Peptides against a protein of PDB entry 5D63. Designs and how they scored, part 54

Target 1, 292 residues: chain A of PDB entry 5D63
Amino acid sequence: SLRRGIYHIENAGVPSAIDLKDGSSSDGTPIVGWQFTPDTINWHQLWLAEPIPNVADTFTLCNLFSGTYMDLYNGSSEAGTAVNGWQGTAFTTNPHQLWTIKKSSDGTSYKIQNYGSKTFVDLVNGDSSDGAKIAGWTGTWDEGNPHQKWYFNRMSVSSAEAQAAIARNPHIHGTYRGYILDGEYLVLPNATFTQIWKDSGLPGSKWREQIYDCDDFAIAMKAAVGKWGADSWKANGFAIFCGVMLGVNKAGDAAHAYNFTLTKDHADIVFFEPQNGGYLNDIGYDSYMAFY

## One batch from the design tools (peptide; made by RFdiffusion4, then SolubleMPNN)

Design b2_p13_2_s4 (from b2_p13_2, 9 letters changed)
Fold by OpenDDE base, seed 5:
Structure b2_p13_2_s4 (fold): chain B 292 residues (1-292), chain A 13 residues (1-13)
Amino acid sequence: as target 1 above (292 residues)
Amino acid sequence: SFSEELWQQLKEE
């Protein structure tokens, strides 16, 4: 089944993603097809899928930006019924906002069925234009119609996945202890991560003995990412991935504090030096402690 | 630094 997480949801037929128009939090805001740019933050196109306990394969879909939920207007089963953003809660009982999400017949894409109406989220006419209508439409699970097939590209990792990525990295000390601060993490593209670093003022900061040294830089970066997350997204129940590591060199006579994030495929970690904004596969230290 | 302090403590455990 689909795991809890943040997804970019792309049509299987055309290069269009499910977009909350203008990222508006207003009730009734249209959800539309819109173009997207890979390896970037597609601000209005990220959806937190929250599984409903004891209801198989059923989720709410919260727009990360607006904090509103995917909603089938009036729960109508009529083909062409608008799908909109609407206020809600993660574990609502409102069938207008409950979506059964399962693999399509092709085994790679998903279909999104409204729990109540049993209609499917449909990119009307497969229209690839920005602002194209997304609506509830009649269908079946086994149909091959690409208008109703969606790729769910995971944009987040669970704490367990992050832990696993750290564990397989060769630059982890044998005494390593990790501390997990949250359960689900949006993983940022490096470009976004770097921009947060730039906006933090850290590029203009200089290392100073004791008063502003490696731990200050690393903590400042984490704080900047945390604030960026809080200021950027209205949805709750996730964090922005930015780790702090404490490491020791091979000789064991020097220690360093630095940051880390996950690679694009989420399988590995990459180290980030907040003193110069560099990304490194080997920062010259083995981590004996991390918190993220 | 925090890193140096914590590493030193770990070695002394």
Scores: peptide ipSAE 0.266, ipTM 0.872, DockQ to the pose 0.881
Fold by OpenDDE base, seed 4:
Structure b2_p13_2_s4 (fold): chain B 292 residues (1-292), chain A 13 residues (1-13)
Amino acid sequence: as target 1 above (292 residues)
Amino acid sequence: SFSEELWQQLKEE
């Protein structure tokens, strides 16, 4: 079963992703195939999948950038029916915006079926060009047509997954207490994380006793990421991953505050020093408290 | 600092 989360949805046949054209929030904005760049944000190509309670394998798909939802035009079952962005809500009953998402016959990709029409999201003719039509099309769950098969690349982690990543890190103090602030987190590439750090002004800030010390740096980074998230995305129901940790050195006589994020595969955490913008596997402290 | 203060409190528990 597909988990709630943010996904980059890539065609199984060609290097094309499901893209909301220009990230527009206007009703009827075309959803199209578009090229993507690995290890980047791909702004218009991120979709929050929200599972519908008591409806098996069925979701709404909210475009992270626009805050609008994947919508089969008029819910038509006709092959070639446009798939567009349209205003909606996460738990809508509108079958035009309800999508049953299950594994395809190959066991790795998914098919996306409109709940009402029973047609499938189709990259028409497998066209790899930017702006290629994505439409509802007839099909079956067991059909091998790659035009209707999609890889769901998870771009987020749940709070539980983040918690697990922290728990297995060797630089966690035995007295560790973690405080989870949100339920789902978009995990940023380091390049984006660093850019937020740069834009915050922190690189030009200097450590000053008490008035602007390690705590201030770490909190400022957290705030900067939060603001970046709020300013960048119109969808709700997720946060941007950026943790704050308080740690103690091995001798137990010095404390530090720092940030952390997740590795590319989301399996581990990496520490971030907001005073210099460095990423470290070992920051020299064991965390006794974190909030994220 | 917050880090030092909280660590100190934890040691007192």
Scores: peptide ipSAE 0.254, ipTM 0.866, DockQ to the pose 0.848
Fold by OpenDDE base, seed 1:
Structure b2_p13_2_s4 (fold): chain B 292 residues (1-292), chain A 13 residues (1-13)
Amino acid sequence: as target 1 above (292 residues)
Amino acid sequence: SFSEELWQQLKEE
């Protein structure tokens, strides 16, 4: 079954993603097909899937940018019914905003069925143009129509997944203790992570003994990412991944504070030095504590 | 620093 998380939802037939037009929070804002750029933040195209307790394979889909939810207009079962953004809540009982999401017959893509109408989210005519209509449309789970098949590309990790990635890293001290601050984390591309670092002013900051040393840099980076998250997204129930680590060198006579994020495949961590903006697989320290 | 302080505390446990 689909896990709770943030997804970029891409059509199986054409290079088009499910896009909330202009990222608008207004009720009735069209959800449309739109082009996307891999390995970037596609601002209006990220959706938080929240599983509904005790309703198998059923979710709400919250647009990360607008904080509104995918909504089948009037819950109509008529083919061509508009799919829009609309105000809602993660655990709503409104069938207009409940979506059963299960694997298609090809075993890779998903179909998105409205819980009430039993119609499917359809990229009408498979139109790859920006602004192409997405609508509810009649269908079945076993049909192979790519207009109704979607790849769910996971853009986030759970705290458990992050923990597992850390555990696999060879630069973790035997005394390591991790502190998990949130449940789900949007994982940023390095380019975005770096841009936040730049915008924070840290590149111009000077290391100074005690008054602004390694821990200050690392904490400042985490704070910058947190603020970026708060300022960028209206949805709740997730955080932006940016960890702080404290590590000790091999000799055990020097400690350091630094950041870390996850690799593109979310399987590993990569260390980030906030004093110079570098990404490293080995920062020269073994982490004995982290919070993220 | 925080990193030095915490490391020292851990060694003393």
Scores: peptide ipSAE 0.260, ipTM 0.869, DockQ to the pose 0.867
Fold by OpenDDE base, seed 3:
Structure b2_p13_2_s4 (fold): chain B 292 residues (1-292), chain A 13 residues (1-13)
Amino acid sequence: as target 1 above (292 residues)
Amino acid sequence: SFSEELWQQLKEE
C-alpha cells in the first residue's frame, strides 16, 4: 500500500506531472498536466498523501505549495468532470476529496480513484502539453490505459527511514543518540540546500572562538532551512530535512558540530560542513548525537 | 562549544 508522504505524481504515458495551476489557493483552481524538471523542486507539483484511518488505500492529496486539496467537482461521476484544488482538511469526510490509490495492472504505476464517484484521475487524451486537462473519467482497476496510470515518485522520507539511513552509515559512534523532531521530511536537492546556505549569510561568516564556533554554524543552517520551509509552503504535517550532528574524532580528543542531509536515492546520509558549504562522505568525525 | 561540552559529560557517565 502507498505510504504517507510527499509525492511527485507523473503520468505513465507521457512526461507530464499533476500540477496545480499557478500554485493558487483559490477554490476551483484547475489541476492540469505540466512538464517537470528532474532533480529540482517542482513547486506546484508536490502532493502530501495522508492516509484515512480505517478506510483501506484511501487518502487526501494536499498540494504542498497552496495547502489546498485535490477535489472532484461536485463529486460527479460524469466523464470529463473537473479536478481542482479546493480548501479542505487532511482527514475530511468529504468524498469529493477522498482518493483510493492502488497499484495498476502493470504493478509499477498507480491509479487514483475518487472514493465517492468511483471514477479515475485521467490525463485527457494523454495530452503532454502544459495546461492539459485532468478530469474524472470512467475506468476500471485492470484497464491498461496510460491516461489513468501514474507513477508516485517519493520526495520525502519518514523519520523511521531517516533513522535507518543514519544507522547504516559507517561514521556513527557506538554511543550514538538520535532525536527525531518530526514524522515526515521533504528531502531537498543539493542545489536547493546550497542556495539556502548561501541566502543565510553563512558563507561570509567566520569561525571565532566561543562567540561563533562550529555549533553556531550548524544551528544557523538548521534555522535557515526551517525558515525556508515555513516561508515556502502552505501545507502542514511535514518538515524539511536538515540534521545537526555532534561528532568526535577517532582519537576522542576533538569534537565538532555539523549538518547532514540525505542522498538523492534517500538510502544514505551525506555530511554538510556549514563553515564552507561542502558535502562530504567522511567529515572526519563519528556522530555521538544528532537531531533532525 | 556545545559539542565539546556534551562529549565531556558523556565521558563522565
Scores: peptide ipSAE 0.260, ipTM 0.870, DockQ to the pose 0.879

Design b2_p13_3_s1 (from b2_p13_3, 10 letters changed)
Fold by OpenDDE base, seed 1:
Structure b2_p13_3_s1 (fold): chain B 292 residues (1-292), chain A 13 residues (1-13)
Amino acid sequence: as target 1 above (292 residues)
Amino acid sequence: DAVYESQRIRDFI
């Protein structure tokens, strides 16, 4: 089954993603096909899938940017019915906003069925142009029509997945204690992470003994990412991944505070030095504490 | 730029 998480949803037939037009929070804003740039934040194309308790394979889809939900207009079963953004809640009972999401017959892509109407989210005519219509359309689970098949590219990790990535890293001290702050984390491309670092003013900050030293840099980066998240996205129920670690060197005569994020495949962590903006596989310290 | 540490950090856990 599809896990709770943030997804970039890409058509299986053409290089188009499910896009909330202009990221608008207005009720009735069209959801359309739109081009995307790999390995970047596609701002209007990220969807938080929240599983509905006790309803198999059924979710709400919240647009991360607008905080509105994927909505089948009037819940109509008519082919060509508009799919729009609309105000809602994560655990709504409104069948216009409930989507059953299961694997297609190809075993890789998913189909998105409206819970009430039993119609499917369809990229009309497989149109690859920006602004192409996405609508509810008749279909079946087993047919191979690529207009109704979608890849769910996971853009987030659960706290458990993050914990597992940390546990695999060789630069963890035997006394390590991790503290999980949130349940689901949007993982940023390094370019975006670096831009937040630049915009924070940290590149111009001066190290000062104790009063603004390594811990201040690391916490300031964490705070900057948190603020960026709050200012950028209207959806709730997730955080932006940015960890803080405390580590000790091999000699045991120096301690350091630094950041970390996840690699592109989400399988490993990479260390980030907030004093210089560097990414490192080995920062020269073994972590005895992290919070993220 | 140079990166500097703080030995005191372990004591604040």
Scores: peptide ipSAE 0.036, ipTM 0.756, DockQ to the pose 0.100
Fold by OpenDDE base, seed 4:
Structure b2_p13_3_s1 (fold): chain B 292 residues (1-292), chain A 13 residues (1-13)
Amino acid sequence: as target 1 above (292 residues)
Amino acid sequence: DAVYESQRIRDFI
């Protein structure tokens, strides 16, 4: 089954993603096919899938940018019915905004069926152009039509997944204690993470003994990421991944505070030094505490 | 830029 999380949803036939046009929060904003750039934040193309309790394989899909939900216009079962952004709630009972998402017959892609109408999200004619119509369309679960098949690229991790990534890292002290602050985390590309760091003013900040030292840099980075998240996205129910660690060196005579994020595949952590913006696999310390 | 530590962080072993 599809896990709760943030997804970039890409057509199985053409290089097009499900896009909320202009990221608009207006009711009735078209959801369209649009090109995307790999390894970047595709701002209007991220969807938080929230599973509906006690309804198998059924979700709401909240656009991360607009905070609006994927909505089948009037819940109509007619082929060609518009799929739009519309105001809603994560656990709505409105069948216009409930989507059953299951694997297609190919075992890799998914199909997205409206719960009420039983029609499927369709990239009309497989059109790869920007702004191509996405509509409800008749179909079956076992059809091979790529117009109705979608890859769900997970852009987030659960707290458990983050915890597992940390646990696999060799630079964790035997006394390590982690504190989880949120349940789901959007994982940023390093380029975005670095840009937040640059925009925070930290590159120009001066290290000063005790008054603005390693812990201040690390906390400032986390605060900057948090603020960036709040300012960038209208959806709720997720955080932006940015960890803080406290570590001790091998000799046990020095301690440091630093940040960390996740690798592209979400399987590992990478350390980030907020004093210089460097990414390191080994920062020279073993973490005894983290919060993220 | 040089990276410096903090002596305030002391939870060892």
Scores: peptide ipSAE 0.036, ipTM 0.743, DockQ to the pose 0.082
Fold by OpenDDE base, seed 5:
Structure b2_p13_3_s1 (fold): chain B 292 residues (1-292), chain A 13 residues (1-13)
Amino acid sequence: as target 1 above (292 residues)
Amino acid sequence: DAVYESQRIRDFI
């Protein structure tokens, strides 16, 4: 079953992703095929899949940027019916916005079926051009048509997955205590994480004994990421991954505060030094506390 | 390195 999370949804046939045109929050905004850049934030192409309780394999799909939901226009079962962004709620009963998402016959891609109409999200004619029509179209679960097959690239982690990534890291102290602040986290590419760091003013901040030292830098980075998240996305129900750690050196006579994020594969953490913007696999400290 | 480390944190070790 598809997990709750944020997904980049890519066509199985052509290098096109499901895009909310211009990221507009207006009702009826077309959802279209659009090119994407791997390992970047594809701003209008991220979707929060929220599972509907007691309805197997059925979700709402909220566009992260606009906060609107994938909507089959008038719930029509007619082939070629527009799929648009529309205002909604995560646990709506509106069948226009309920999508059954299950593996296709190839076992890797998914098909996206409207709960009411039983039609499928279709990249019309497999058109790879920017702005290509995405529509509801007749189909079956077992068909091999790539126009209706989608890869769900997970862009987020659950708090449990983040916890597991931390637990696997060799630079965790035996006394470690972790504190989870949120349930689901968008994981940023390092380039985006670095840009937030730059925009925060931290690169120009002066280290000052006690008054603005390592903990202040680490907390300022966390705050900057939080603000960036709030300012960038209209959807709710997720956070942006940015952790704070306190660590001790091997000798046990020095301590440091620093940040961390997740690697691209979400399996491991990487340390981030907010005083210089560096990413390190070993920051020289073993963490005894983290919150994220 | 004093440039990076915090004495405040070390006091709680």
Scores: peptide ipSAE 0.036, ipTM 0.751, DockQ to the pose 0.101
Fold by OpenDDE base, seed 2:
Structure b2_p13_3_s1 (fold): chain B 292 residues (1-292), chain A 13 residues (1-13)
Amino acid sequence: as target 1 above (292 residues)
Amino acid sequence: DAVYESQRIRDFI
């Protein structure tokens, strides 16, 4: 089944993603097909899928940017019924905002069925143009219609997945202790991560013994990422991935504090040096502690 | 930019 997480939802037939128009938080804002740029933050096209307890394969879909939810207008089963952003809650009982999401017959894409109406989210006519209508439409689970098939590209990791990525890294000390701060993390492209670093003022910060040394840089980076997250997104229930590590060198006579993030495939960590903005596979230290 | 280390091993939670 689909896991809780943040998804970029792309049509299986054309290069369009499910987009909340202008990222508007207004009730009734159209959800439309829109082009996207790979390996970037597609600001209006990220959706937090929250599984509904005791309702199999059923979720709410919260737009990360607006904090509003995917909503089938009036819950109508009529083909062509608008799908809009609307205020809601993660665990709503409103069937207009409940979506059963399961694999399509192709085993790769998903179909998105409104829980109440039993109609499917449909890119009308498979229109690839920006602003193309997305609507509820009649269908079945086994049909191959690409208008109703969607790839769910996971843009986040659970804390457990992050933990696993850390655990398999070769630069983890035998005494390592990790502390998980959040449950789900949006993983940023390096370009965005770097931009946050630049905007934080850290590139111009002066290292000073103890008073502003490696730990201050590392914590300041994490704080900057946290603030960026808070300022950028209206949805709740997730964090932005940015870890802090404390490490010891091979000789055991020097320690360092640094950051880390996840690779694009979310399988591994990459170290980030907040003193110079560098990404490294080996920072020269083995981590004995991390929090993220 | 120069990178500087901590002078000692620390432990935080």
Scores: peptide ipSAE 0.036, ipTM 0.752, DockQ to the pose 0.100

Design b2_p13_3_s2 (from b2_p13_3, 7 letters changed)
Fold by OpenDDE base, seed 1:
Structure b2_p13_3_s2 (fold): chain B 292 residues (1-292), chain A 13 residues (1-13)
Amino acid sequence: as target 1 above (292 residues)
Amino acid sequence: DAAFVSERVAAFI
């Protein structure tokens, strides 16, 4: 079953993603096919899938940028019915905004069925052009039509997945305590994470003994990421991944505060030094505390 | 109270 998370949703037939046109929060904003750039933030193309309790394989899909929800216009079962962004809530009972998402017959892609109409999200004619129509269309779960097959590329991790990544890292102290602050985390590409670091002013910040040292840098980076998240996205119910660690060196006579994020595959953590913007597999300290 | 402990593990740099 599809997990709660943030997804980039790509057509199985052509290099087109499900895009909320212009990221607009207006009711009735078209959802369209649009090109995307791998390993970047595709701003209008990220969707938070929230599972509906007690309704198997059924979700709302919230556009991360606009905070609006994928909506089948009037819940119509007619082929060609518009799919739009519309105001909503994560646990709505409105069948126009409820989507049953299950694996297609190929075992890799998913199909997205409207709960009420039983029609499927369709890239009309498989059109790869920017702004191509996405509509509700008749279909079946077993059909091989690539117009109705979508790859769900997960762009986030749960707190449990983050914990698992930390647990695999060799640079964790035996006394480690982790403190989880949120439930789901958008994982940024390093380029975006670095840009936030640059924009924070930290590259120009001067280290000063105790008054502005490693802990201040690490907290400032986390604060910068938090603000970036709040300013960039209108959806709620997720955070931006940026951890803080406290570590001790092998001699036990020095401590350091630093950041960490996840690797592209979300399987491992990578340390980030906010004093210089470096990404490291070994920062020279073993973490005894983290919060993220 | 031993349940409430603040500690400095080492000097931060």
Scores: peptide ipSAE 0.245, ipTM 0.807, DockQ to the pose 0.089
Fold by OpenDDE base, seed 3:
Structure b2_p13_3_s2 (fold): chain B 292 residues (1-292), chain A 13 residues (1-13)
Amino acid sequence: as target 1 above (292 residues)
Amino acid sequence: DAAFVSERVAAFI
């Protein structure tokens, strides 16, 4: 079953993603097919899938950028019915905004069925052009039509997945304690993470003994990422992944504070040195505390 | 033992 999380939703037939046009929060904003750039933030193409309690395989889909929800216009079962962004809530009972999402017959892609109409989200004619119509269309779960098949590229991790990634890392002290701050985390590409670091002013910040040293840099980076998240996205119920670690060196005579993020595959952590913007697999310290 | 302890593991650099 599909897990709660943030997804980039890509057509199985053509290189097109489900896009909320212009990221607009207006009711009735078209959801369209649009090109995307791999390994980047596709701003209007990220969707938070929130599972509906006690309704099997059924979700709301909130656009991260706009904070609006995927909505089948009037809940109509007519083929070609518009799919739009519309105001809503994560746990709505409105069947126009409830989507049953299950594996297609190919076992890799998903189909997205409107809970009420039983029609499927369809990239009309498999059109790969920017702005191509996405609509509700008749179909069945077992049909192989790629117009109605979607890859759900997971762009986030749960706190449990983050914990598991940390647990696999060899640079964790035997006394390690982690403190989880949120439930779901958008994982940024390094390029975006670095840009936030640059925009924070940290590259120009001077290290000063005790008054502005490693802990100040690491906390400033965490704060910068938090602010970037708040300023960039209208959806709630997720955070931006940026951890802080306290570590001790092998000799046990020096400690360091630093950041960490997740690798592209979300399986491992990578250390980030906020004093120089470096990504490291080994920062020279073993973490005894983290919060993220 | 103290119920609450603040600990300095090592000097931060």
Scores: peptide ipSAE 0.244, ipTM 0.806, DockQ to the pose 0.089
Fold by OpenDDE base, seed 4:
Structure b2_p13_3_s2 (fold): chain B 292 residues (1-292), chain A 13 residues (1-13)
Amino acid sequence: as target 1 above (292 residues)
Amino acid sequence: DAAFVSERVAAFI
């Protein structure tokens, strides 16, 4: 089954993603097909899937940018019914905003069925143009029509997945203690992570003994990422991944504070040095504490 | 009773 998480949802037939037009939070804002750029945020095209308790394979889909929900207009079963952004809640009982999401017959893509109408989210005519209509349309789970098949590219990790990535890293001290602050984390592309670092002013910050040293840099980076998250997204129930580690060198005579993020495949961590903006597989320290 | 302790593992640089 689909896990709770943030997804970029791409059509299986054409290079188009499910986009909330202009990221608008207005009720009735069209959800449309739109082009996307791989390995970028795709601001209006991220959806938080929240599983509904005791309703198999059924979710709400919250647009990360607008904080509004995917909504089948009036819950109509008519083919061509608009799919829009609309105000809602994660655990709504409104069937207009409840989506059953299961694997298609091809075993890789998903179909998105409205819980009430039993119609499917359809990229009308498979139109690859920006602003192409997305609508509820008649269909079946077994049909191979690519207009109704969607790849769910996971853009987030759970705290458990982050923990697993940390556990695989060879630069973890035997005394390691991790402290989990959130439940679900949007994982940023390095380019975005670096841009946040640049915009924070840290590149121009001077190292000063004790008063502004490694721990200050590492905490400032985490704070910058947190603020960026709060300023950028209207949805709740997730954080932006940016960890802080405390590590000790092999000699045991020096400690360092640094950041870390996840690799693109979410399987490993990469260290980030907030003093210079470098990404490293080995920062020269073994982590005895992390929080993220 | 459990005690809470602050620890300095090594000097931060």
Scores: peptide ipSAE 0.242, ipTM 0.809, DockQ to the pose 0.080
Fold by OpenDDE base, seed 2:
Structure b2_p13_3_s2 (fold): chain B 292 residues (1-292), chain A 13 residues (1-13)
Amino acid sequence: as target 1 above (292 residues)
Amino acid sequence: DAAFVSERVAAFI
């Protein structure tokens, strides 16, 4: 079963992703195929999949940028029916916005079936051009047509996945306590994370004993990422991953506050030093507390 | 019993 999370949804046949045109929040905004750049923020191409309780394999798909939902126009079963962004809610009962998402016959890609019409999200003619039509189209679950097959590239982690990544890190103190602030986290590429750091003013901030030292830097970075998230995305129900840790050195005579994020595969954490913008596998401290 | 603990593990740098 597909997990709740943020996905970049890529066609199995051509290098196109499901894109909300111009990221517009207007009802009826076309959802189209569009090119993407791997390992970057594809602003209009991120979708929060929210599972519907007690409806097997069925989700709403919220565009992160617009906060609108994938919607089959009039719920029509006619082949070629437009798929658009439309206002909605995560747990809507509107079948125009309910999508059954299951593995295709290839076991890797997914098909996206409208719950009501039973038609599938289709990249019409497999068109790889920017702005190519995405529509509801007739199909079957077992059909191999790549126009209706989609890779769900997970761009987020659950709090449990984040916890697991922390737990496997060798620089965690035996007394570690973690405090989870959110349920789902968009994981940023390091380039984006660094840009937020740069834009925060932290590179120009002066370390000052107690009054603006490591904890202030670490919290300021967390705040900057939070603000960036709030300013960048209209969807709710997720956070931007940026942790804060408190650690103690091996000698036990110094403590440090620092940030951390996740590696690209979401399996591990990497430490971020907000005083210099460095990424480190070993920051020289063992964490006894984190919040994220 | 209500626990109220503030702890300084070490000096922060």
Scores: peptide ipSAE 0.246, ipTM 0.811, DockQ to the pose 0.080

